# Ledger of designs, part 72: peptides against a protein of PDB entry 5H65

Target 1, 294 residues: chain A of PDB entry 5H65
Amino acid sequence: QYLERTPLCAILKQKAPQQYRIRAKLRSYKPRRLFQSVKLHCPKCHLLQEVPHEGDLDIIFQDGATKTPDVKLQNTSLYDSKIWTTKNQKGRKVAVHFVKNNGILPLSNECLLLIEGGTLSEICKLSNKFNSVIPVRSGHEDLELLDLSAPFLIQGTIHHYGCKQCSSLRSIQNLNSLVDKTSWIPSSVAEALGIVPLQYVFVMTFTLDDGTGVLEAYLMDSDKFFQIPASEVLMDDDLQKSVDMIMDMFCPPGIKIDAYPWLECFIKSYNVTNGTDNQICYQIFDTTVAEDVI

## One batch from the design tools (peptide)

Design b1_p29_2_s1 (made by RFdiffusion4, then SolubleMPNN; from b1_p29_2, 13 letters changed)
Fold by OpenDDE base, seed 5:
Structure b1_p29_2_s1 (fold): chain B 294 residues (1-294), chain A 29 residues (1-29)
Amino acid sequence: as target 1 above (294 residues)
Amino acid sequence: SDAEDQAALERFKEHLKNAPEEFTEELLK
């Protein structure tokens, strides 16, 4: 992809929509805090959502833990079930369902666990050891996904979320449609359960200045811009540090803009109507700023 | 190893009935 470099002053005078290649300094950006820039995006309805906080998940799983697993739903052709009552917490009953592949339990690192009544802490620990965990609840005729406000799938430290608006949930037995019940690809699991998976994205606003003009550009990117997956950054201190270092490099605190490095990127203009006002906005696209981070 | 992991899984399943908290904590430590 090649575009000639265009100065910002020229861009600011042109009608939208258009695509540009620019060279500018990052005068400022928002939000300044990394965790505030990571959001969930639905590729279908395009709704942006906040990544649930630990406290939010605690509430959901605590509520789920108040429900008793239905004995009638245990031990199907799809899964083997084990249930126990905790010594504490008013005798909380927890059920773990081990999903089988062709009637045989896979290896621990390939085995999907369906957990009913588990706490966030327990679920996270299990996901680290057994790789794949789905929080579930007892429905009327089958196990069901617990809540789309919580992850529909946890793999290691990665929480996979679904769109409440676009998803039409199906019961757990629909996992039978997956021929390979060992890999547990998130998209496949989502499809089987009628979930539209949300995408982790970096959402930021850049103020760009090339000396001829200043414009604000919107960034929504999952893994290209920083060459760091938005889906992993919140759970990895090293990745967080890397993003922070990149941003500090382009926009160093306490330093005059004249000393800032140049940022080369692609931006596209588009029209936005706000009431009676028409405005041209800009979005960064197809841009990688830290190829060396790979 | 895979064999060790499989053995651990089987033990985990059996222990869930009797001492799940203790065993899970030990296994996941």
Scores: peptide ipSAE 0.050, ipTM 0.683, DockQ to the pose 0.011
Fold by OpenDDE base, seed 3:
Structure b1_p29_2_s1 (fold): chain B 294 residues (1-294), chain A 29 residues (1-29)
Amino acid sequence: as target 1 above (294 residues)
Amino acid sequence: SDAEDQAALERFKEHLKNAPEEFTEELLK
């Protein structure tokens, strides 16, 4: 798409919705802390949610560990099960179910584990060795997803979450509907289990200034703006540093705005109605900073 | 390698029942 560059002063006078190409300096941005800018977004109901903290997950898995695995649900056609009792004071029972592909146990890098009663630490260790891990619990007739407040699928350091509002959970045996039980595509797993997957997004507010006017623009982007996936940034220090470097480049501390680099981007205006109050808001779209630094 | 990973998987499955915490930490360290 091609648009003529429009000064902010002109944009501020126009009705919405419209699309613009702008060239402006990033006067300031919010939030300042990167971890506060990463959210989970539902593509269906459009709710924004906080990414659960490690402490939140610890609580969920601790609670799950208080439940005893049902012996009747072990070793089905879908999975082989191993169970043990920990040596800690409480002696919690942990079950690991190895999902089979057409009755055959895959290699570790292709194998999905269903874990029942595991701690966050144990789950994370397993996820680094095996293809995927799903935290589960014993239901009445089948294994079920433990809790949508926790990841429904963990692949390496990537935690996949589902929307509580839009999901209608199905039991684990519905994984049988997957023809290939080795790749474990998150969307396919989600579909089989009745989960609407959430999307990691960067959520920021940019204050833009081109010398003719000042405009606040909303950024909600998963992987295009920074060319860094929001889904990976929280678990990777190097990616975090990269985002910080980008933001420091556009909004360097300790110097005047006159020395800031120019940011070229696309913004779209839209109407927001709050009761009788009508407001025009702006959102950055289809912009990659690496290509728009001048 | 795939062979090494498969061997690790089998060892994991076999030893889970004996010393899960210690073995898991050692195997997946």
Scores: peptide ipSAE 0.053, ipTM 0.722, DockQ to the pose 0.011
Fold by OpenDDE base, seed 1:
Structure b1_p29_2_s1 (fold): chain B 294 residues (1-294), chain A 29 residues (1-29)
Amino acid sequence: as target 1 above (294 residues)
Amino acid sequence: SDAEDQAALERFKEHLKNAPEEFTEELLK
């Protein structure tokens, strides 16, 4: 459990895999922009994906809005449906399905909405007023999730995404398997719908220098390093500011590295094979820096 | 209150069904 501090010069000479405790200065890091460091990670297939931009989502929902809700799929035992037709958008039909709990419509702050034909703006507004929103489409015999390229669940400002590779989507009626249809826990919703949830992660590369050597260490972390959830940072200006402050503290611009504070962290080495070439890489793990923020 | 929230939800449902687009959008604000 306890590791003694090892100088970088010694680490650079050792074979992988190994774990180390180090004390080093953050010479530099990439990417410099926070929004570029937040990714989506699948815990099963380990693919990394970019968080979709608003423009990307607009396209997806616009495409979805070209499809007309199937009247036959409205008002089931699972949900009550309301539909309206726009006047200025080529008669776009929007259906909102209010999911019931044991046949009873829950309170707004407990209610899950399924939306067909909604725009991103409408969906976001609804998610701010109700508990949760799922973008859906009319399938052959049931409502289905619209697209895994878009959030499968929106709660407030939090967008929950699923892995296209690992998910085997099931129709919306599978939400019936949930005993509690009021809390709408993302993992439970995902399980019911056959979705493997993606995890928000900070992905950064740190260049570390302790005066004896320099190495690059990879950071992939959800909430431990900054003690800030990657899932929330993009939608919270204060959290973004906090991360920026932390990074500026360890790597202040316009100042010589000699004046940088020391960073203590754990790194693990691992082998990467590129054909005949073997490279040793390093990853930061089990490290929290937030407590050092003054 | 819970009762008020429930009433609001029912009103919202009805408005979505019958209200003009501009009115529906206003409700979402």
Scores: peptide ipSAE 0.041, ipTM 0.665, DockQ to the pose 0.011
Fold by OpenDDE base, seed 4:
Structure b1_p29_2_s1 (fold): chain B 294 residues (1-294), chain A 29 residues (1-29)
Amino acid sequence: as target 1 above (294 residues)
Amino acid sequence: SDAEDQAALERFKEHLKNAPEEFTEELLK
């Protein structure tokens, strides 16, 4: 919808909720480090959580790697299994289960691997070669997803996470419900396994100044604002550079704000009530970065 | 060693990637 541009001084005087189109300079933003701005968001319960660090995943997978794959769960109609016994680490057993399509193994680049007992390093190597990997563990009667604190699906360098609160996990055999077992769509995998996928989002606070007033607006956006997916940025140096370039363009270091470009965006106001305290806050929405230099 | 184990896995992956189905089946036995 079309909205007239409203100066910040006018916005600051108005009650919430309302939507505005603004033109302002980005005086400052936080967090300054890109990796700190990327979060996981649940579309159901709306909880924000940190993207697990490599160290966090190492712990989870190391723990999983101490478990022995259940022999009874190997080689089902859904998947063929190969077992490795490591020379070190007390003979750690690693199981790779290759999901079949209509009883036949697909091409390696189309094959979903279920990894049991693998380390993060091993899993990453497998995902780089085979594209689609699910970390699993032996349950009582079936393979199960290892841990929702870890990715439920790894595709290349992209880690897909699920919400621990909203998900009701189902066993691996539920992948049988997928007709096409060659193109592993994350949402389809999630649905089959009872997972509510989390969404990668950029979460930033912008201090905006149009010369009439100053307000803080927060950004929670997955791929529109930067035209860069939050889901890919952490693992792609070029995308990171692009985001940094954009932010440097709008908020150049060592330069006075008078020389900053103008940022055009939409913001919405909303009320935040905490006990006796009432505050109006602002959020950027439906915005792709654009600048005007006047 | 762990490095040797990893190398073995890599070799297996390469075989799987490039092998015909019948060979792949044999590898999985």
Scores: peptide ipSAE 0.024, ipTM 0.501, DockQ to the pose 0.012

Design b1_p29_2_s2 (made by RFdiffusion4, then SolubleMPNN; from b1_p29_2, 10 letters changed)
Fold by OpenDDE base, seed 3:
Structure b1_p29_2_s2 (fold): chain B 294 residues (1-294), chain A 29 residues (1-29)
Amino acid sequence: as target 1 above (294 residues)
Amino acid sequence: DDAEDEAALQRFKEHLEKAPEAFTEELKK
């Protein structure tokens, strides 16, 4: 789409909602630390959630590990089950269910594992070797997803989360509806299990200054703004460094704003009502970072 | 500082929930 550039001073005087193209300097941004800016967003209810930390997951999986796998739910047409007893944890039972494709066990790089009673450490070990892992528990009649507070699907270092508010969980046997039981596309798994997948997003507040005015604009973006996926950045040091470099480029510390590069972006204005107070807010959209030093 | 950053994020969250859905429709695609 084409929009003419509008100075911030003019934008600040206009009613919402409207769309603008702007050219401004990034005076400052919040939060300063990258890990604070990465959140989970539900596309249905629009709730923002924190990405669970390792400590949070430890608690969830420890709780799950206190429950013994139900023998009646082992070895179905969908999966083959293996159980072992830990040596140092009072004989804790751990079950790994290997999902089959038409009765055949796929190769490890195509195999989905259902883990029951595993710790975070054990789950991570398995996820590094196999294509996909789902933490599960024994339900009344079938295996079920362990907890939506934990990932419903782990693929390598990527944790896929679901929305507790919007999801209506179905039992694990619903994976039978998937024609392809080798690729394990996250969206397909989510659909089969009644999960509304959450999206990783960068969430930041930009203070923009074009010399005519100053306004705050919100950024919520998955992979377009930085051309870096929010879903991968927390687990990749190189990607983190790249984001930091980009932000340092636009907002270098210890340098006067006059020397900052220009940022071209699109912003939307919208009305927010807090009690009796009406406020106009701004959000960045359809923008990839680019430097305009002209 | 950290407290100010968290406050800013909280404000964004609150505002996002009140924003028109059309502004976030690209995330649904």
Scores: peptide ipSAE 0.072, ipTM 0.670, DockQ to the pose 0.630; fails the geometry check
Fold by OpenDDE base, seed 4:
Structure b1_p29_2_s2 (fold): chain B 294 residues (1-294), chain A 29 residues (1-29)
Amino acid sequence: as target 1 above (294 residues)
Amino acid sequence: DDAEDEAALQRFKEHLEKAPEAFTEELKK
């Protein structure tokens, strides 16, 4: 919808909630480090959480690797199982379950692997060769997702996470409900397994100045603002450089704000109440930054 | 600087939890 451009000084005097179109300069932004701005957001409960670090995943997978795969759960109609015993680490057993499509094993680049007892390193190695990997464990009657604190699906370098609060996990055999067992669309996998997927989001605080006033606006965006997916940026140097370039363009270091380009965006105001304190806050929405300097 | 960044993020988290759900609708897709 069309909104008339409103100066910040006018916005700062108005009650919330309202929507605005603004033209302002990006005086500053936080966090300055890109990796700090990437978070996971639940679209259902709206919890914002950190992307798990490698160390966190190591602990989870190490714990899982101490478990012995249940022989009774191997080689079902859904998957073929292969078991390896490590030469070290007290003969740790690792199970790889290859999910079949209509009873036939897909090509390696289309095959979903269920990994049981693998370390993070091993899982990463497999994910580099195979398009899709799900960390699993032996349940009582079926394979189950290992832990929602870890990715429920790894595709290449992308880790897909689910919300612990909103998910109602179902056993791995529910993957049978998927007609196409080659593409492994994350949302479809999540639905089959009862997972509410978390969204990667850029989370930033922008200090905006249009010469009439200054306000802080929050940015929470997955792929529209930068036209770069937050889900991929942490693992792609080129994407990181692109984001840095964009931010550097709007907020160039060592230059006075008078020379900054103008940023056009939409912001929403909303009320935040904390006890007796009431504050109006602002969030950027429906905005894509242009590469052209205005 | 890191502390300031973390503080800013923490404030955003707190505000997000209190914000109307409508503001996050686009993230559901």
Scores: peptide ipSAE 0.077, ipTM 0.670, DockQ to the pose 0.618
Fold by OpenDDE base, seed 1:
Structure b1_p29_2_s2 (fold): chain B 294 residues (1-294), chain A 29 residues (1-29)
Amino acid sequence: as target 1 above (294 residues)
Amino acid sequence: DDAEDEAALQRFKEHLEKAPEAFTEELKK
């Protein structure tokens, strides 16, 4: 959509809702720490959630590890099961189910593992060695997803989460509906299991100044703004550095705002009521700030 | 996706309307 550039002083005087194209300097932004800006967003109910911390996951997997795998659910047409007994912790049972493709085990780097009774550390180790891991538990008649508070799928360092509100979980045998049991596309896995996947998003507040006025705008974006996936940034130091470099470029420390580069972006205005108070807020949309490396 | 963007904007509005201070503080941490 074509929009003419509008100065902030004019925008600040106009009623909402409207869309604008602006050119402004990034005076400041919040949060300053990147990990605080990454959230989970449901595309269906649009709820914003915190990304679970390692400590949260530890608790969930520890609880799961207290339950013994049901022997009746091992070794089905869908998967081959292996059981390990730990040397410590009074002989804790861990079940790993290797999902087969048409009755044949795929290559290790293409194999989906279902882990029952594993700790976070064990699950992470397996996810680093195998393509995909799903934490599961023994249900009444089938294996089931362990907990939507934990990832429903782990691929390397990427944790995929589902919405508790919007998901209607189905048992693991529903993975049979997948034609390709080697690639394990997260959306396909989610669909088979009745999961509404959550989306990682950057959530930030920008203070913008074009010399005519100052405006605060919100950012909620998954991968367009920085050209960096929010889903990967928390587990990748290089991506984190890249985001930091971008932010430092637009808001360089120790330099006066007069020397800041100009940021071009689109913003939408909307009305917010707080009791008797009326406020117009702004959100950034359809904007990419990532520059090619020269 | 324009539809998703509009929905997101609406959710921002709703969140701010329900708990503007809490929501903004969360964004500003």
Scores: peptide ipSAE 0.031, ipTM 0.543, DockQ to the pose 0.060
Fold by OpenDDE base, seed 2:
Structure b1_p29_2_s2 (fold): chain B 294 residues (1-294), chain A 29 residues (1-29)
Amino acid sequence: as target 1 above (294 residues)
Amino acid sequence: DDAEDEAALQRFKEHLEKAPEAFTEELKK
């Protein structure tokens, strides 16, 4: 889309909502730490959530591991079940359910595992070997998703989360509605299970200055701004370095703003009402930053 | 510094919740 470039001083005088193309310097940004900028966003209710830490997941899976798998829910038309008893003092029961494709077990690289009673470590090990893993628990009539505070789907190092507020969970047998039981597309799995999937997003506040004015603009982006997926950045050191390099380029430490490069971007203004107070806010959209060689 | 970062994020969160639905629907998924 085409928009005429507008100076910040003019934008600051205009009513919202409007879209603008701007050229400005990144005076500063928050948060400074990459990990703090990666959040989970619900596209339906628009709540922002923290990405759970390993410690949080450990607690959830530890609690789940105290529950005994229900024998009556094992070995259905959808999955074959294997049960292990750990040799620890508690004799923990672990159930792994291998989801079948039209009654046939697929290859490991196409197989979905349902894990009941597994620890985070065990689940992660299995997710490295098999295509997909879903943590589950025994419900009254069927297996159910363990907890939306934990991933509903793990694929390699990627954890997929769902919104507690917007999701209406359905039992595991609803996976039967999926025609393709080999690729296990996260959105399809979510739909089958009644989950509203959360989106990984970069969340930052930019202070922009073009010499005519200064304004704060919010960045919420999944994979366009940096051309790096927010869903993968926390688990990839090279991607983290790339984001850091981009931010250091636009906002180099120890250098005066006069030497900062210009940032071309689109911003959208919108109204926020807090009681009787009306505030105009700005958000960056449809923007991709590119590194300059200089 | 950490407190300032968290405060900034909290403000953004609040803005998203209070922003017009028409605007939030245009957010990239």
Scores: peptide ipSAE 0.081, ipTM 0.681, DockQ to the pose 0.602

Design b1_p29_2_s3 (made by RFdiffusion4, then SolubleMPNN; from b1_p29_2, 16 letters changed)
Fold by OpenDDE base, seed 5:
Formats: structure tokens, sequence, C-alpha cells
Structure b1_p29_2_s3 (fold): chain B 294 residues (1-294), chain A 29 residues (1-29)
């Protein structure tokens, strides 16, 4: 864990891969907008994806709402079902399935709700009343997850996403494999349904300058760097402000770099081949800056 | 509390059963 501090000028002359401890000023960073820095990362295929926009989710759920729930899939040993036909929306049918624990409906704060034909707004409101919500659709023989482009699990304001490439979806009845049907741990739900969960990450590029040299370092981090979960920041104004304050502290606008505070962090170098060009790149790792701010 | 949650759930179930259209309309707001 311990490394001697190395000046950037020395690092820039060395071959990769290597690990370094550095002390540098944050000259600039990209992207400047926080919401643009939050991505979804697959731990298996390592693809980075954008967090779906509300508009994207609206489309998915609107499409789902055009499909009629299968009456034959209602009221199983796993869940009790209620279905309604709306009067004002061209007869949209909405099915709500309340997942049971050992044949008994749990309390709302422990209850998983499966929703078929719901709008984004409806789903969001339900997620505030129940422990969790899963958007589903009627499959051939069982309920199935609606779409991996939408959250597979919604808990309060947290949207859990799965990797389309790495997931092999299983039907809803596979939730029976969960012994405890009250806590609804996202990873457990994902495993039961054959989903590889995506991880929220901060993705940023830092331009670092210690006076001896300048280099760009890539940051991909879930919760260590800011000590703020990337999974929560988009839905929490206070957390957003906190991140912004941290970045403004290290890279204050309208002030000369000479007055910037020093940032201590770990970086690792690695080789990247781009066509015929071999380039050395740098990534920040195992670094926490929030403790220096507070 | 657990008791409050139980009461809330009961009210919710009653509401859904008795006024489903109203329930979903409320969710749209």
Amino acid sequence: as target 1 above (294 residues)
Amino acid sequence: SAAEDEAALARFREHVAKAPEEFFEELKK
C-alpha cells in the first residue's frame, strides 16, 4: 500500500505498467458536469454505459403498457395479483403482483412488488411505498423481467441495472430460490434472475500538474474517491452539492493554479495500443480525497 | 414502526380494492 512519492517528470519517463504515489494539483477535469460523470460499469465485460434518461425509461414502460397481462400467470404460490383496466388510457391494463414470503404477504417495507403495464411515474411512486419494485411482463409460462434497458430492481430512489451482454435472464419464479423474501438484496435478486448487475461509477479525467510535469489520469470509482456512492448521487441534491464542492475546492474557478490545493493520490500506468501508436496511460486507484476536505 | 406499516399496508390494500382507478390516478400525480 505504501509507495514513495514520485514526481510527475520522473513518471513520464518510465515504462508501464507501474504504480505511483503522487502529489499534484488538479489543473482541470472532464467532464465538468457531474451527471455526465456517472456511468454504469459491468464487472465482467467492463463495458461502460450511460445511465438511462427518464425519457428512455418512459418509452420502455409505455411500450410495456401496451401489452396485456396474461391472466393465467396471476396468483401463484409466489405472489398475489391484482389487475385493473384503466378507463382513461384506452383500456391500459395494469397488473400488480405482491410477492409473498412463505405464502404470506409481508409488510410493505418488506414487500417486493412486481408491476406489469405501469408507467414510470406509477412505478416510482410504488417504490416509495414498498420495499422494492420489479418491472415485469408476461412471458410464455411465467412472468419475466420487462427489459434490461430499464431497472430490474427499484428500491426507493435507487435504480438497479443489469448488463444486457452478460446476463442470461431467468423467469420470475426463480425468486423462489431466495430463502429470505423480505430483505431483497439487489445482488441476490440479480443472481436469482440471472442478471449481472451493473455498478454505478464516477468516470472522470484529471489533468494533474505538480510543477515538474503534466499528465492525464483516468478515474473510475464507485464510492471510494469522494466517499459518496455513485449509485445515490444522481437522486440526491445534497450529495451532488458535496461532490461539486470537492471539485471546486481542488479546482476552484477563477483562481490561478498556483493557489490550488495539493492532491495526493495513487496512479497506475498502463499501455494502450491505438493503431500503430503505443501510448502510456494513467489511472487513479485506491484514493480518497473526501477526508482531506472535511 | 411495524405497526404503522401494517396499518398503512392495510389501508393501501383497501384503497386498491375499493378504488383502483383512483389509486392509479393518484400515482400519475
Scores: peptide ipSAE 0.035, ipTM 0.645, DockQ to the pose 0.011
Fold by OpenDDE base, seed 1:
Structure b1_p29_2_s3 (fold): chain B 294 residues (1-294), chain A 29 residues (1-29)
Amino acid sequence: as target 1 above (294 residues)
Amino acid sequence: SAAEDEAALARFREHVAKAPEEFFEELKK
């Protein structure tokens, strides 16, 4: 619906919750570094968490590699298995399971790999050559997802994560419920395995100034604000540059705020209670700033 | 392309017998 522009000075005096349309300059924002603004958000429990770093994943997969693949779980109706031993002193076992479509091994671009004992580097190599990779481990009766702290699905450079709180993991054989075992849609895989997928989001704080007042507004957005998916930005230099360009446009370094462009956006106010302290906070919503920029 | 994908899979099959380190290095090429 249509909202008239409201000056910040008026907004700052009003009770929450309310929705506003504003026109203001972006005085400053945080975090300044893009990689710090990308988080994972659960749409069900609303938990925010950091995107795991490469080092975090290294540890997880290193730990997983200490476990030996169970021979009895190889070569089922769902997948064909290949296993071999590394030449290092520990003799690490690596198993790759090729998921079949109706008993037939698909082409690499359609093939899902389940990997046991793989390092992050090895998994990344496979994900660049095949459709998808799921890090798994040998469970008691079936293969199982390795760890929800790691991606449950890797497609190219995209890491798909699940919520530990909301997910109730099911064994790998539940992938049989998928009729199409070639496209490997993340949501379908997640559903089959009992995973609640996390969403990549931009999380930022904007300090807005329209000359009448200064307001701090919170941004949590997946792909609308920048018209760039948060899920892709960390692995794409061009997308990162685009976001940086947008932010530099609205908040140019070394220039006085009087020369900043005006930003039009929608904000909603909401109440936050911390003990006896009640404060009003603001969140940006339903706003796109990059229509003519990208 | 489909042909490229098939070739990639074929290469994988050829290197299955190798140690993981050697296999993954070949796959990278």
Scores: peptide ipSAE 0.037, ipTM 0.691, DockQ to the pose 0.011
Fold by OpenDDE base, seed 3:
Structure b1_p29_2_s3 (fold): chain B 294 residues (1-294), chain A 29 residues (1-29)
Amino acid sequence: as target 1 above (294 residues)
Amino acid sequence: SAAEDEAALARFREHVAKAPEEFFEELKK
């Protein structure tokens, strides 16, 4: 995409919607904390949600663990089941269901686990050894997803969430619709289970200054801006450090703005109606920041 | 390797059946 560079002073005078290429300094940004900038976004209803904290998940899984797995739902054509009672924690029942592909158990790196009564710690441990883990519960006639407030799918350290508003959950046996039960693509799993998957996004507000004017631009991006996936950043210290370094590069603390590097990006204007007031807002789009100081 | 993965899976299944606490302790490593 090619656009001529437009000074902020000119942009501020124009009606929306329009697209611009700009060159400006990042005077400031919000939020300052990375973990506060990562949100879950629904592509359908466009709601933004907070990423659940470990404490939130602990509560959900603790509650789930109070329910006893239904023995009638064990060992179907879809999965083989192993159930046991813990010696500790007053005899907690745990069930692990190994999903089969045409009656055959895949290798661990291809195998999907369904787990009942597992703790967050246990689930995370399993997700590091197997392809994927789905927290489930015993329904009336089939296993069902435990709770959309928790991940519907965990792959390694990546937690996949679904939209409560837009999802219409279906039972676990609907995974049978998947032809290949060795590659568990999150979108395919979501579709089979009636889940609208949420997208991890960086949500930030940039205050941009090019010397001619000051403009606030909204950033909502999943992986393009930083070239770092928002879906992975919360679980990877190195990625977090990288994002922090990038932000410090463009907005270094203790240094005057005159010494800040220039940021080149695309912004689009759009109209927002708040009651009787019409406001023009700006959003950064289709932009990748350079790793080098320009 | 595929063989190693299969062996690991077999061990996990066995541990799940025999000693759940040991199973999760093994996963902790």
Scores: peptide ipSAE 0.034, ipTM 0.677, DockQ to the pose 0.011
Fold by OpenDDE base, seed 4:
Structure b1_p29_2_s3 (fold): chain B 294 residues (1-294), chain A 29 residues (1-29)
Amino acid sequence: as target 1 above (294 residues)
Amino acid sequence: SAAEDEAALARFREHVAKAPEEFFEELKK
């Protein structure tokens, strides 16, 4: 797309909706802490959710661990099962189901685990050693996803979440529909299980100043703006540092704004009505960070 | 027995942490 650069002072006088190309300095941004900027977004219902905290997951998995795996659901054509009974925690039963590919157990790095009764710690350990982990529970006739408040799929350090509002969950045997049971593409798993996957997004508010005017622009972006996936940043120190470096470059601490680099981006205006109040808001879109130094 | 199961789980946890491939191969048998 092509748009001529428009000064902020002109934009501020125009009605919405419109799209603009701008060149401005990042005077400030919020939130300042990166972890506060990462949220989950549903592409269907557009709800924004906080990424669940470890404590929340602990509760869910602890609750799941109080349930007994159904013996009748073990060892199907889809998976081989192993179960343990603990003496602690009122005799917790842990069942691990190893999903087979064409009737054969794949290598660990290709294997999907279905786990009943596992703790967060145990699940995390497994996710680092096997391809993927799905927390499940015994349903009436089949294994089912444990809880959409928890990840439906864990791959390494990445937690994949689904939308409770939009998902219509199907039983675990629907994984049979997957042709390749070694790669475990999250979108494919979600589709098989009737899950609308949530998208990790960076959510920030930028205060932009080009010398002619100042406006606030909303940023909701998954991986384009920073060229870093929001889905990975929380669990990767290097990626976090990279984002911080980018933000420090455009908004360096302890330096006056006159020395800030110029940020080129696209923004769109839109109307927001709250009762009798009508306001024009702005959102950054289709932008990868770039600087233009004078 | 419950004791045997507990021991098995303990070994599982240990093997998953230290030697997951070896344990995984054992499970295939």
Scores: peptide ipSAE 0.026, ipTM 0.637, DockQ to the pose 0.011

